Peptides against a protein of PDB entry 6DSZ. Designs and how they scored, part 42

Target 1, 361 residues: chain A of PDB entry 6DSZ
Amino acid sequence: NYVVTAQKPTAVNGCVTGHFTSAEDLNLLIAKNTRLEIYVVTAEGLRPVKEVGMYGKIAVMELFRPKGESKDLLFILTAKYNACILEYKQSGESIDIITRAHGNVQDRIGRPSETGIIGIIDPECRMIGLRLYDGLFKVIPLDRDNKELKAFNIRLEELHVIDVKFLYGCQAPTICFVYQDPQGRHVKTYEVSLREKEFNKGPWKQENVEAEASMVIAVPEPFGGAIIIGQESITYHNGDKYLAIAPPIIKQSTIVCHNRVDPNGSRYLLGDMEGRLFMLLLEKEEQMDGTVTLKDLRVELLGETSIAECLTYLDNGVVFVGSRLGDSQLVKLNVDSNEQGSYVVAMETFTNLGPIVDMCV

## One batch from the design tools (peptide; made by RFdiffusion4, then SolubleMPNN)

Design b1_p10_6_s4 (from b1_p10_6, 5 letters changed)
Fold by OpenDDE base, seed 4:
Parts: sequence; C-alpha cells; structure tokens
Structure b1_p10_6_s4 (fold): chain B 361 residues (1-361), chain A 10 residues (1-10)
Amino acid sequence: as target 1 above (361 residues)
Amino acid sequence: LKEALAEIEK
C-alpha cells in the first residue's frame, strides 16, 4: 500500500493577516485549496505553527474580532458551502483549532453566481454576508453563544453582483456592491436589517461607473466610503465626496487583488495580472472643523512580483504575495528604489508545484 | 511615495 503522500497543495488561493494565535502574535494564514497554513510573523521570517485540513476547498477566509474577544477568530467557507468559525487555543504545547460554530449554508434553490463565492464580515462583527447565488444575499448573524451558524437570505433585486463589501462607520450593517444590468455597471448601498431580514435603502449610490469596475474596497474611518477599482479608473465615494482618477499605468493590466496597509485606509497594495505591485495612496485634507476628507488618490508603481491571487501586508514593509499561477513570495518594500526603479525586493520564494489534480484514484 | 514608504518602516 503505497500511501502516496498526496503532494500538499502549493497554489495559494487566499491569505489573511491578523492576531489569531494570540493578541500579541502577528499571524499569516494561507489557504492552499483544502489546506490552511498558520504562521507567526517574526523578525526572522515566517514561523510555521500549524496546518489544518479543511473538508473542502477554502472559498472564503476572513479574520474578525467580535467584541470581548482578546484575539481574532477565523471564518472559513468552503466551496461546498460548509461554514465554520475557528478559534486558536494553546494549552502548553498542545495546539488546538476549535470550531466555535459551524453550519452548511447551501441553498436548495438558487443559481450559483458565475463570479464565484463572496464572503464578507461587518467591521463591527454584527453579521457575515455571503453572495453565493444570484439574487440572494445570505446573512449569518454573529451571536456569541451560537454554536450553529444559522443563515437567512435577503432577496437582491440586482441579479449580477460583481463585488460586495461591508462599509465602515455605519449605524446599521451596510453593504456596498458593484452590479451589472443592461445599462452597465453601477454601485449601490443597502442597509441590512437583522430584525426585519430585509434591505433598507443605503446612504448612497453611484450609477454608471466604469464598465469594467470589478472591485470594492471598504475604507475605514475617518474617510469611510468605498473605493471602486476598474480597468481604467479608480473612484472613491462616501456619500458626500466623489473622486476619480484614471492613471494610465493601470490600463496596461487588470488589477485583480488588493490589501489595506494602514488601519485608517490611507494606503493599499494593488496587484495586477502582470505581477505589478502598486501602492494606492489616499491623501488627507483636514478641515477646520476637525473632519478628515479625502484630498486625492494616487497610484504608484512599486515593482514586480509573482502574479498575486492575494496580498497581505505584514509588518516593517514586508508583504506576502500569495500566488496561484506562480511562486508565492515574501517581499520587502524599500524606501529607496533600486537601479531599475523598483521598490520591491524578494526575500523568500515559495515554489508552486502547480494545481494538484486530485486524482481520486 | 518616499514619504509613504518611510512610514511603513515605523
């Protein structure tokens, strides 16, 4: 019986950073198909802590910290619609990943969305939102003592959602999404009522955005609002302020991933299909009343990496580049460019052996 | 950009 040790998946399909193992530890969590890898970020690099096998391909992986938790919890959704909330527990040398809650969120009725599974968490940890099927938004209320993830659906009039996020700084959980209709692509917001299990009108909308608008970034306070990334343009809207830029450099290749660098949303990393790494900069304007508004948006080319499926800023200018198509990388951002004008230096490269064809033999 | 990158190292 040759136990062919099935080669561990190497293609990265998700990555998240946060404080999962402790309040003090900075962690990098990497999703590789059915495998979750947990690292501690150290001055020496990535220290492996634990690997976890999941009962399916990881489709959503998000860290969140409910009120009263000392460290982050992990939400996982698989491609087969198995949801769980995981907690890291260490008792001496014993490391356990505890399932705090679980559930299957599959619907018997619905068309699976062509753009795949989207999972989002309200910044105030009131709910998880899932776009699994066209015309439906699934809500999982986050209740402290509920071991069973119960979900309900709210009908979306917008059948073709491209991307969706929860906004920051909203009294009620509020989603912002890009959708397509026969007239083009648009941005809309809805408030989510947990009590009534319905959408209320959101604070703003933006009709007729760029035809290839593909990503929503929720911006933290003090700016609030959202960034919409297209093929040719990057726009910001918060209900009161609108800004748009069309930097020629982003037209060369489609931006496919992003990650927030600063907790206040002043900087974002952007990755494109050519492996170019950009910095998106939000410049502040302080008003006389102490309000902070967005002055402008800028995009700067940092350098080139592997084609990112996901990006995570770690610490001290170190970025993890999770790649599905190429080798994943740990890269350093430098203040000064090299002779080629690049601010990016590869620190470590993680070989991608390609798609593990699960030959169920 | 340099100023923005300089803030990352803090």
Scores: peptide ipSAE 0.246, ipTM 0.859, DockQ to the pose 0.965
Fold by OpenDDE base, seed 3:
Structure b1_p10_6_s4 (fold): chain B 361 residues (1-361), chain A 10 residues (1-10)
Amino acid sequence: as target 1 above (361 residues)
Amino acid sequence: LKEALAEIEK
């Protein structure tokens, strides 16, 4: 009996940070194909808590905290359109991952989008949004008493959505998305009506953005609005203010991932296809009326890491670099540069053994 | 950048 110890997957395809095990614990959650790894972030490093096998490849993994929950819940969507909401429960030494809700959100009709599955959660936890198919936006209302995830579709006139996020500070759930048409790429917003199951006109739009605009970052209050990342430019829009920068340093390689450092959205990490790590800085201006507005955008090169599939800021200048193509890393951001001018120091490296070819023998 | 990084260590 050759127990082929199936090697655990090592390629990272998603990571998130939050308070999943308790309100006080800082957790790192890592998606490796069908495996979810849960860590507690400590002063000594990452402490493993639990590994969970999923019934499919993880396509979306997001933490969220509904009103009146003491800790975060985990939303997972698989590549086979199985959705679940997970809760961590500990009783003494017994650790259980509980399924609070589940459902299959696959449609019989629709063209799967070429840019893959996008899953987003409203910052006020009113709904989950899913872009699974061209010309459809799927909504899962978040209700505490519902063990079955029910979804409905809203028709989207824009067939080629590149990226989509929920905006912050909106009375109704509002999406912001980049889409492509024959005239180029554009940014648009829609309000989502749960009652009418339709889109209403959003607060703003921006036509004719950069041709390679690929990512939307929703910016928290007090700034609000969104950042649009392209190949050559980074732009900000909130309906009232527009700013654009075109730093030459970002033209060398495509930015492919981002993560918010500060709760107020003043700093973001950016990773490119060469493994360069950047800091995006939002400079604030306090107005006489006490409103905070964006004064300027700045990009600074921090250093080089493995090519990030995902980034997540932990604490104390420590960043997890989740890599699919290379080794994942824990890196430290330092105030002072090294002799090579880098602010990044590798603390720990996690060997990537490559794709587990599931050879069904 | 130093100021931005100094805020990370707090």
Scores: peptide ipSAE 0.230, ipTM 0.854, DockQ to the pose 0.935
Fold by OpenDDE base, seed 1:
Structure b1_p10_6_s4 (fold): chain B 361 residues (1-361), chain A 10 residues (1-10)
Amino acid sequence: as target 1 above (361 residues)
Amino acid sequence: LKEALAEIEK
């Protein structure tokens, strides 16, 4: 009986950075199909801490810190709609991943969305939002004492949502989303009422955005608002200010992932389908009253990497490039370019052996 | 860009 040790999956389908193991530790969490890998980021590189098997393919993986928690919790949703909230606990050398809450959030009625599963968390940790089915927004209220993840649906008039995020700095939880109708693609906002289980009118909308607008980035304070990424343009809107750029360099390949570098949202990494890595820069203008406004947007080519499925900035100019199609990488961003004009240097490469077909014989 | 990248190393 050759126990073919089923090769561990190597294709990355998600990654997040935060403080999961402790308040002080910087962690990299990597989703590889049904497997979660947990690392501590050190000056020497990635130190493996734990690997966890999940009951299905990881579709959503997000870190969040509820008020009064000393470290981040992990939300996971599987492709089979199993949701859980996980906590890291260490006692001496014993490491446990504790399920604080779980539930199945599948609906018997609804068309699964063609753009796949979207999971988002309110920055103030009031709720989790899920776009699973067309015309529905699922809400999971976050309650510390609740071991059972209970969800409810709010009906969306907009049947074809492309992407959705929670906004920062909102009195009530507020979503911003790109949707498509027969007239084109548009951006809209809604406030989410937990009490009434309904949408209220959001602070702003933008009709007739770029036809290929595909991603929403929620921008933290002091800027607030959102960035909308298309094939030809990048736009910013916060209700009071609108700004758009159309850098020719982004037309060459579709931007497919992003990650925030700075806590204040002044810089973002962007990855495209050719493995090009960009920096999106938000230039600030300080007003006489001490308010900060967006002056300009710029996109700069940093270099080339493996084709990113996900990006996450770690620390000290180190970026993890999670790849599904190629090898994942740790890369260093340098202040000065090399002889080829690249600001990116590969530090470590993780071989991708491709999709492991678990043939249960 | 250089100024933006210089802030990353701190």
Scores: peptide ipSAE 0.256, ipTM 0.864, DockQ to the pose 0.940
Fold by OpenDDE base, seed 2:
Structure b1_p10_6_s4 (fold): chain B 361 residues (1-361), chain A 10 residues (1-10)
Amino acid sequence: as target 1 above (361 residues)
Amino acid sequence: LKEALAEIEK
């Protein structure tokens, strides 16, 4: 009887950073299929703290900090629609991951979306939004005292949602999404009423965006609004201002992931299908009235990495490149380029052994 | 870009 020691998954399918272990610690959380790995980011690199086995493949992993919490909580949704909110607790050397809330959010009726599971959290922690099925938007209200995750569905008229985010700086929770219809791709916003369990008209819309518009980035204040990333263009819209760029360099390969560098949304990392790493820059203009507006968008090539499934800016120009197709990396961004014009230096590489073929014996 | 990258070392 060869006990095939089941190799632990090495392919990364998600990563997030925040303050999960404490208010002071910067953490990197890595999803590897059914495993969650928790690290503390240190000057010496990644210090492993805990590994957690999940009851299914991690499909959504998001950190959020409800009002009055000293540290971030973790929302996880599995591919089997098991949802949980996790809390890290440490007492001396004892480390516990506590389930604050859980629930199954599977519907008996609905067509699973072909674009997969999307999970988003309102920046003010009022709700979690889930796009699981075509024509439905699931809402999980965030209540501190509720150990059972209750969800309800709102009917979405737009059947083909490509990507969706919650916007920042909205009085009511507001989603911004790219959708496709027979006329092309469009951007729309809706306010989400928890009370009435319905959508209200959002602050803005943009019809007829680029045909390959695939990602929405919600931009924090002071800019607000959203960035829409396509194959050929990057656009910004906040209801009052529209700006578009079409840098030729992004046409070479599809941008597949992004991560915010600055809390104010002035910089983003972008990764494409060739492993190119870009910086997206939002140039500000300060108006005479003290308002900050977007002046320009710029894209700069930083260098090459493994093909990113996810990107996470840590600190001091260190970036975690989570890869599904290749080795994950810690990379350093430098102020000065090397002889090849790259601003990226690999610090550490994490071997990917490839997809675990679940040989069901 | 250099200015943007200089802010990451702070």
Scores: peptide ipSAE 0.255, ipTM 0.867, DockQ to the pose 0.930

Design b1_p10_7_s1 (from b1_p10_7, 4 letters changed)
Fold by OpenDDE base, seed 1:
Structure b1_p10_7_s1 (fold): chain B 361 residues (1-361), chain A 10 residues (1-10)
Amino acid sequence: as target 1 above (361 residues)
Amino acid sequence: SLLEEALSTL
């Protein structure tokens, strides 16, 4: 009996950074199909801590810290609509991944959205939002005492949502989304009422954005608002301020992923379909009243990497490039460019063996 | 440059 040791999946389909193992540890979590890999980020590199098998392909993986938790919890949604909230527990040498809550969030009726599953968490940890089906926004209230993840749907008038995020600094949970109608693509906001289980009017909207607007980035305070990324343009809006740039360099290839570098949203990494890595810079202007406003947006080419499915900034200019199509990488951002004008140096490369054909024999 | 300043504070 040749036990064909099922090759471990090597293609990365998600990554996230946070404090999952402890309040002090910086972790990198990597989703590889049905597997979750947990690392501690150290000065010497990535230290493996645990691997976890999931009951399905990981579709959403997000860290969040409810008020009064010492470390982050992990939300996972599978492609089969199994949701769970996971906690890391260590007792001496014993490491356990505890399921705090779980549930199946599949609906019997609904058209699965063509842009796939979107899962988002309110920055204040009031709810999880899910775009699974056209014309529906699913809400999972976050309750610490509830081991069963219960969800409800709110109807969206906007049937073709492209991307959605929760905004920062909102009194009520507020979503910002790009949607498409017969007139083009637009940005809208809604407040989410947990009490009434409905949408209220959000703080702002922007009609007729770029036709290929594909991503929403929620910007933390002090800026607030959102960045909208298209094929040709990057726009910022917060209700009071609008700013748009159209740098020619982003037209060469579609931006497909992003990650925030700074807690205050001053810098972002952007990855495109050619494996180019960019920095998006938010220039500050301090007002006489001490308020901070956005002065300008800039996009700078850092260098080339593997084609990113996901990006995550770790620390000290180190970035994890999670790749589905190529090898994943740890890269260092340098202050000085090399002879080729690149600020990117590969530190470590993780071989991608391609799609594992599970031969069920 | 703005980029060098941004990279120097990482």
Scores: peptide ipSAE 0.584, ipTM 0.959, DockQ to the pose 0.936
Fold by OpenDDE base, seed 4:
Structure b1_p10_7_s1 (fold): chain B 361 residues (1-361), chain A 10 residues (1-10)
Amino acid sequence: as target 1 above (361 residues)
Amino acid sequence: SLLEEALSTL
C-alpha cells in the first residue's frame, strides 16, 4: 500500500489575522483548500501552532469576537456548505480545536451564485450572513448556547449580488452590497430583522455606480459607511458623505483583494491582478462638533508582490500575501523606498507547488 | 509625503 502522502496544499485561498489562540497572541490563519494552518506572529516570523483538516474546501474563513469572549472564534464555511464555529483551547501542551457550533446550510432549491460563496459576519456579532444562491440571503443568528447553527433565508430581490458586507455602527445589522441589473451596477443597503426574518429599508443607496464595481469594504467608526472599488474608481459613501476618486494607476490592473490596516479604517492594503500592492488612505477631517468626516481618499503604490488572493496586515509593517497563483510571501513595508521606488521588501517566500489535483486513484 | 507618514506609523 503506497500511502501516497498527498502533498499538502500550498495554494492559499484565504487568510485572516486576529487573536484566536489567546487574547494576547496575534495569529495568522491560512486556508489552503481543505487545510487550515494556524500561526502565531512573532518578532522572528511565523510560528506554526496547529494544522486542521476540514471536511471540504474552505470557502469562508472569518474571525469574530462575540461579547464576553476573551479571544476570537473562527467561522468556517466549506464549498459543500458545512458551517462551523471553532474555538482554540490549550491545556498545557494539549491543543484542541473545539467545534462550538456546526451545521449544513445547503438549500435544496436555489441557483448557486456565479460569483461564488460570500460569507460575512456582523461587526456586533449578531449574525452571520451568507450569499450562496441567487435571490437568497441566508442568516445564521449568533446565539451563545446553540451548538447547532440554524439558518433561515431572506428573499433578496437583487438576483446578481457582486459583493456584500455588514456595515459598522448600525443599530440593526445592516448589509451593503453591489448588485447588477439590466441598467448597470448599484449599491444598496438593507437592515436585517432577526425577529421578522425580513429586510427593512437600509440607510442609503447609490444607483449607477461604476460598471465594474466589484468589492465592498465596510468602514469602521468613526467614518462608517462603505468603500466601493471598481476598475477605474474608488468611492466612499456613508449616507451623508459621498466621495469618489479615479486614480489612473488602478486602471492598469483590477484590484482583487483588500485588507484593513487600522482598526478605525484609516488605511487599507489593496492588491491587483498584476501583484501590485497599494495603500488606500482615508484622510479625516474633525468637525467643530467633534464629528469625524472623510476629507479625502488617496491611493499610493507600495510595490510589487506575488498576485494576492488575500492580504492581511500583521504588525510592524509586516504583511502576509496569500497567493493562489504564485508563491505566498511575508513582506515588510518600509518607510523609505528602494532605488526602484518600492516600499515593499520580501522577507519570506512560501513555494506554491500548484493545485493538488486530487488524483482519485 | 502622506505615504511616508502613513508608513512611519505602522
Scores: peptide ipSAE 0.585, ipTM 0.958, DockQ to the pose 0.958
Fold by OpenDDE base, seed 3:
Structure b1_p10_7_s1 (fold): chain B 361 residues (1-361), chain A 10 residues (1-10)
Amino acid sequence: as target 1 above (361 residues)
Amino acid sequence: SLLEEALSTL
């Protein structure tokens, strides 16, 4: 009997940071195909807590905290459209991952989007949004007492959505998205009515953005609005203010992932296809009325890592670099550069043994 | 530098 120890997946396809095990614990959650790994971040490094097998490849993994919850809940969507909301429970030494809600959100009709599955959560936890199919936006209302995830579709006139996020600080849930038509790429906003199950006109739009605009970052208050990342430019828009930069350094390789460092959206990490790590800085201007506006945007090169599929800032200048193509890393950001001008030091490396086909038997 | 100032507050 060869016990073929099924090699565990090592390629990372998603990572998130939050307070999943308790209100006080900082957690790193890592998606590796069908496997979810849960760590506590400590001064000594990553402490493994639990590993969970999922009923399919993880396509979306997001932490969120509904009003009145003491800790974050985990939303997962699989590539086969199985959705669940997970809760961590510990009773002494017994650790359970509880399914609070589940559902299948697959449609019988629709063209699966070429840009893949996008899942987003409203910052006020009113709904989950899903872009699964061209010309459809799926909404899952968040209700505390509902064990069955019910969804409905809203028709999108824009057939080729590139990326979408919920905006912060909106009275109604509001999406911002990049889309492509025959005239180029554009940015648009819509309010989502849960009551009427329709889109209303959003606060702003921007026609004819950069041709390779690929990512939307929703910016928290006090700035609000969104950052649009292209191949040659980074732009900010909030309805009242527009600002664009075109730093030559980002033209060398395409930015492919991002993560917010500060809760107030003052700093972001950016990773490109060459494994370069950048910091995006939002410079503040305080107005005489106490309002905070964006003064400028800056991009600074930190150093080089493995090619990131996902990035997440932990704490104390420590970053997890989740890699699909190379080894994943824990890296430290230093105040002083080394002799090569790098601010990045590898602390730990996690060997990637390549794509593992997890045969769920 | 602006970067070193930003890194000092992490």
Scores: peptide ipSAE 0.593, ipTM 0.960, DockQ to the pose 0.931
Fold by OpenDDE base, seed 2:
Structure b1_p10_7_s1 (fold): chain B 361 residues (1-361), chain A 10 residues (1-10)
Amino acid sequence: as target 1 above (361 residues)
Amino acid sequence: SLLEEALSTL
């Protein structure tokens, strides 16, 4: 009987940063199939704190801080539709990951979306939104006292949602999404009424975006609005201002992931299918009334990394490149380019041994 | 460059 020691998963399928262990600690959380790895980011690198086995493949992993919480909570949704909200507790050397709330959000009726599971959290922590099934948007109200995650569905007329985010700075929770119909791809917004359990008309829409528009980035205040990333173009819209760029460099490979560098949304990292790392820059213009508007969008090539499944800016120009197809990396962004014109230096590489083939012995 | 300026403030 060869006990094949089950190899730990090495392929990264999600990463997030925030203050999960404490208010002061900067954490990196890495999803590797059914495993959650928790690190503290230090000047010496990543310090492992805890590893947690989940009851399924992690499909969504998001940090959020409800009002009056001292540190972030973690929302996880598995591919089997098990949802939980996790809290880190430490008492001396004892480390506990506590389930504050849990639930199963599977529906008996609905077509699972071909583009997979999307999970998003309202920036004001009013709700979690889930696109699990075509023509449905699932809402989990965030209530502090509720240990049972209860959800309801709102019917979505747009059957083919590509990506969805909650917008910032909205009085009511507002989603922005790219969808496809027979006429092409479009962007639409809806307000989500928790009370009436329905969609209301959102602040804006943009019909006939790029045919390959694939990602929505919600932009924080002061800019607000959203960035739409396609194969050929990057567009910004906030209801009042529209701006589009079509940098030739992004046509070479599909952008597949993004991460915000600045809390104010002035800089983003973008990763493509060739492992190219870009910086997206939002240039500000200060108006005479003190309002900040978007002046310009720019995309700059930083260098090459492993093909990112996820990106996380940590601090001091350090980026975690979570890879499913290759080795994950810690990389440093430098002010000066090397002889090859790259601003990226690999600091650490984490070997990916490939997919765990469940050999049923 | 704009990129170098952006990188200098990381």
Scores: peptide ipSAE 0.581, ipTM 0.958, DockQ to the pose 0.936

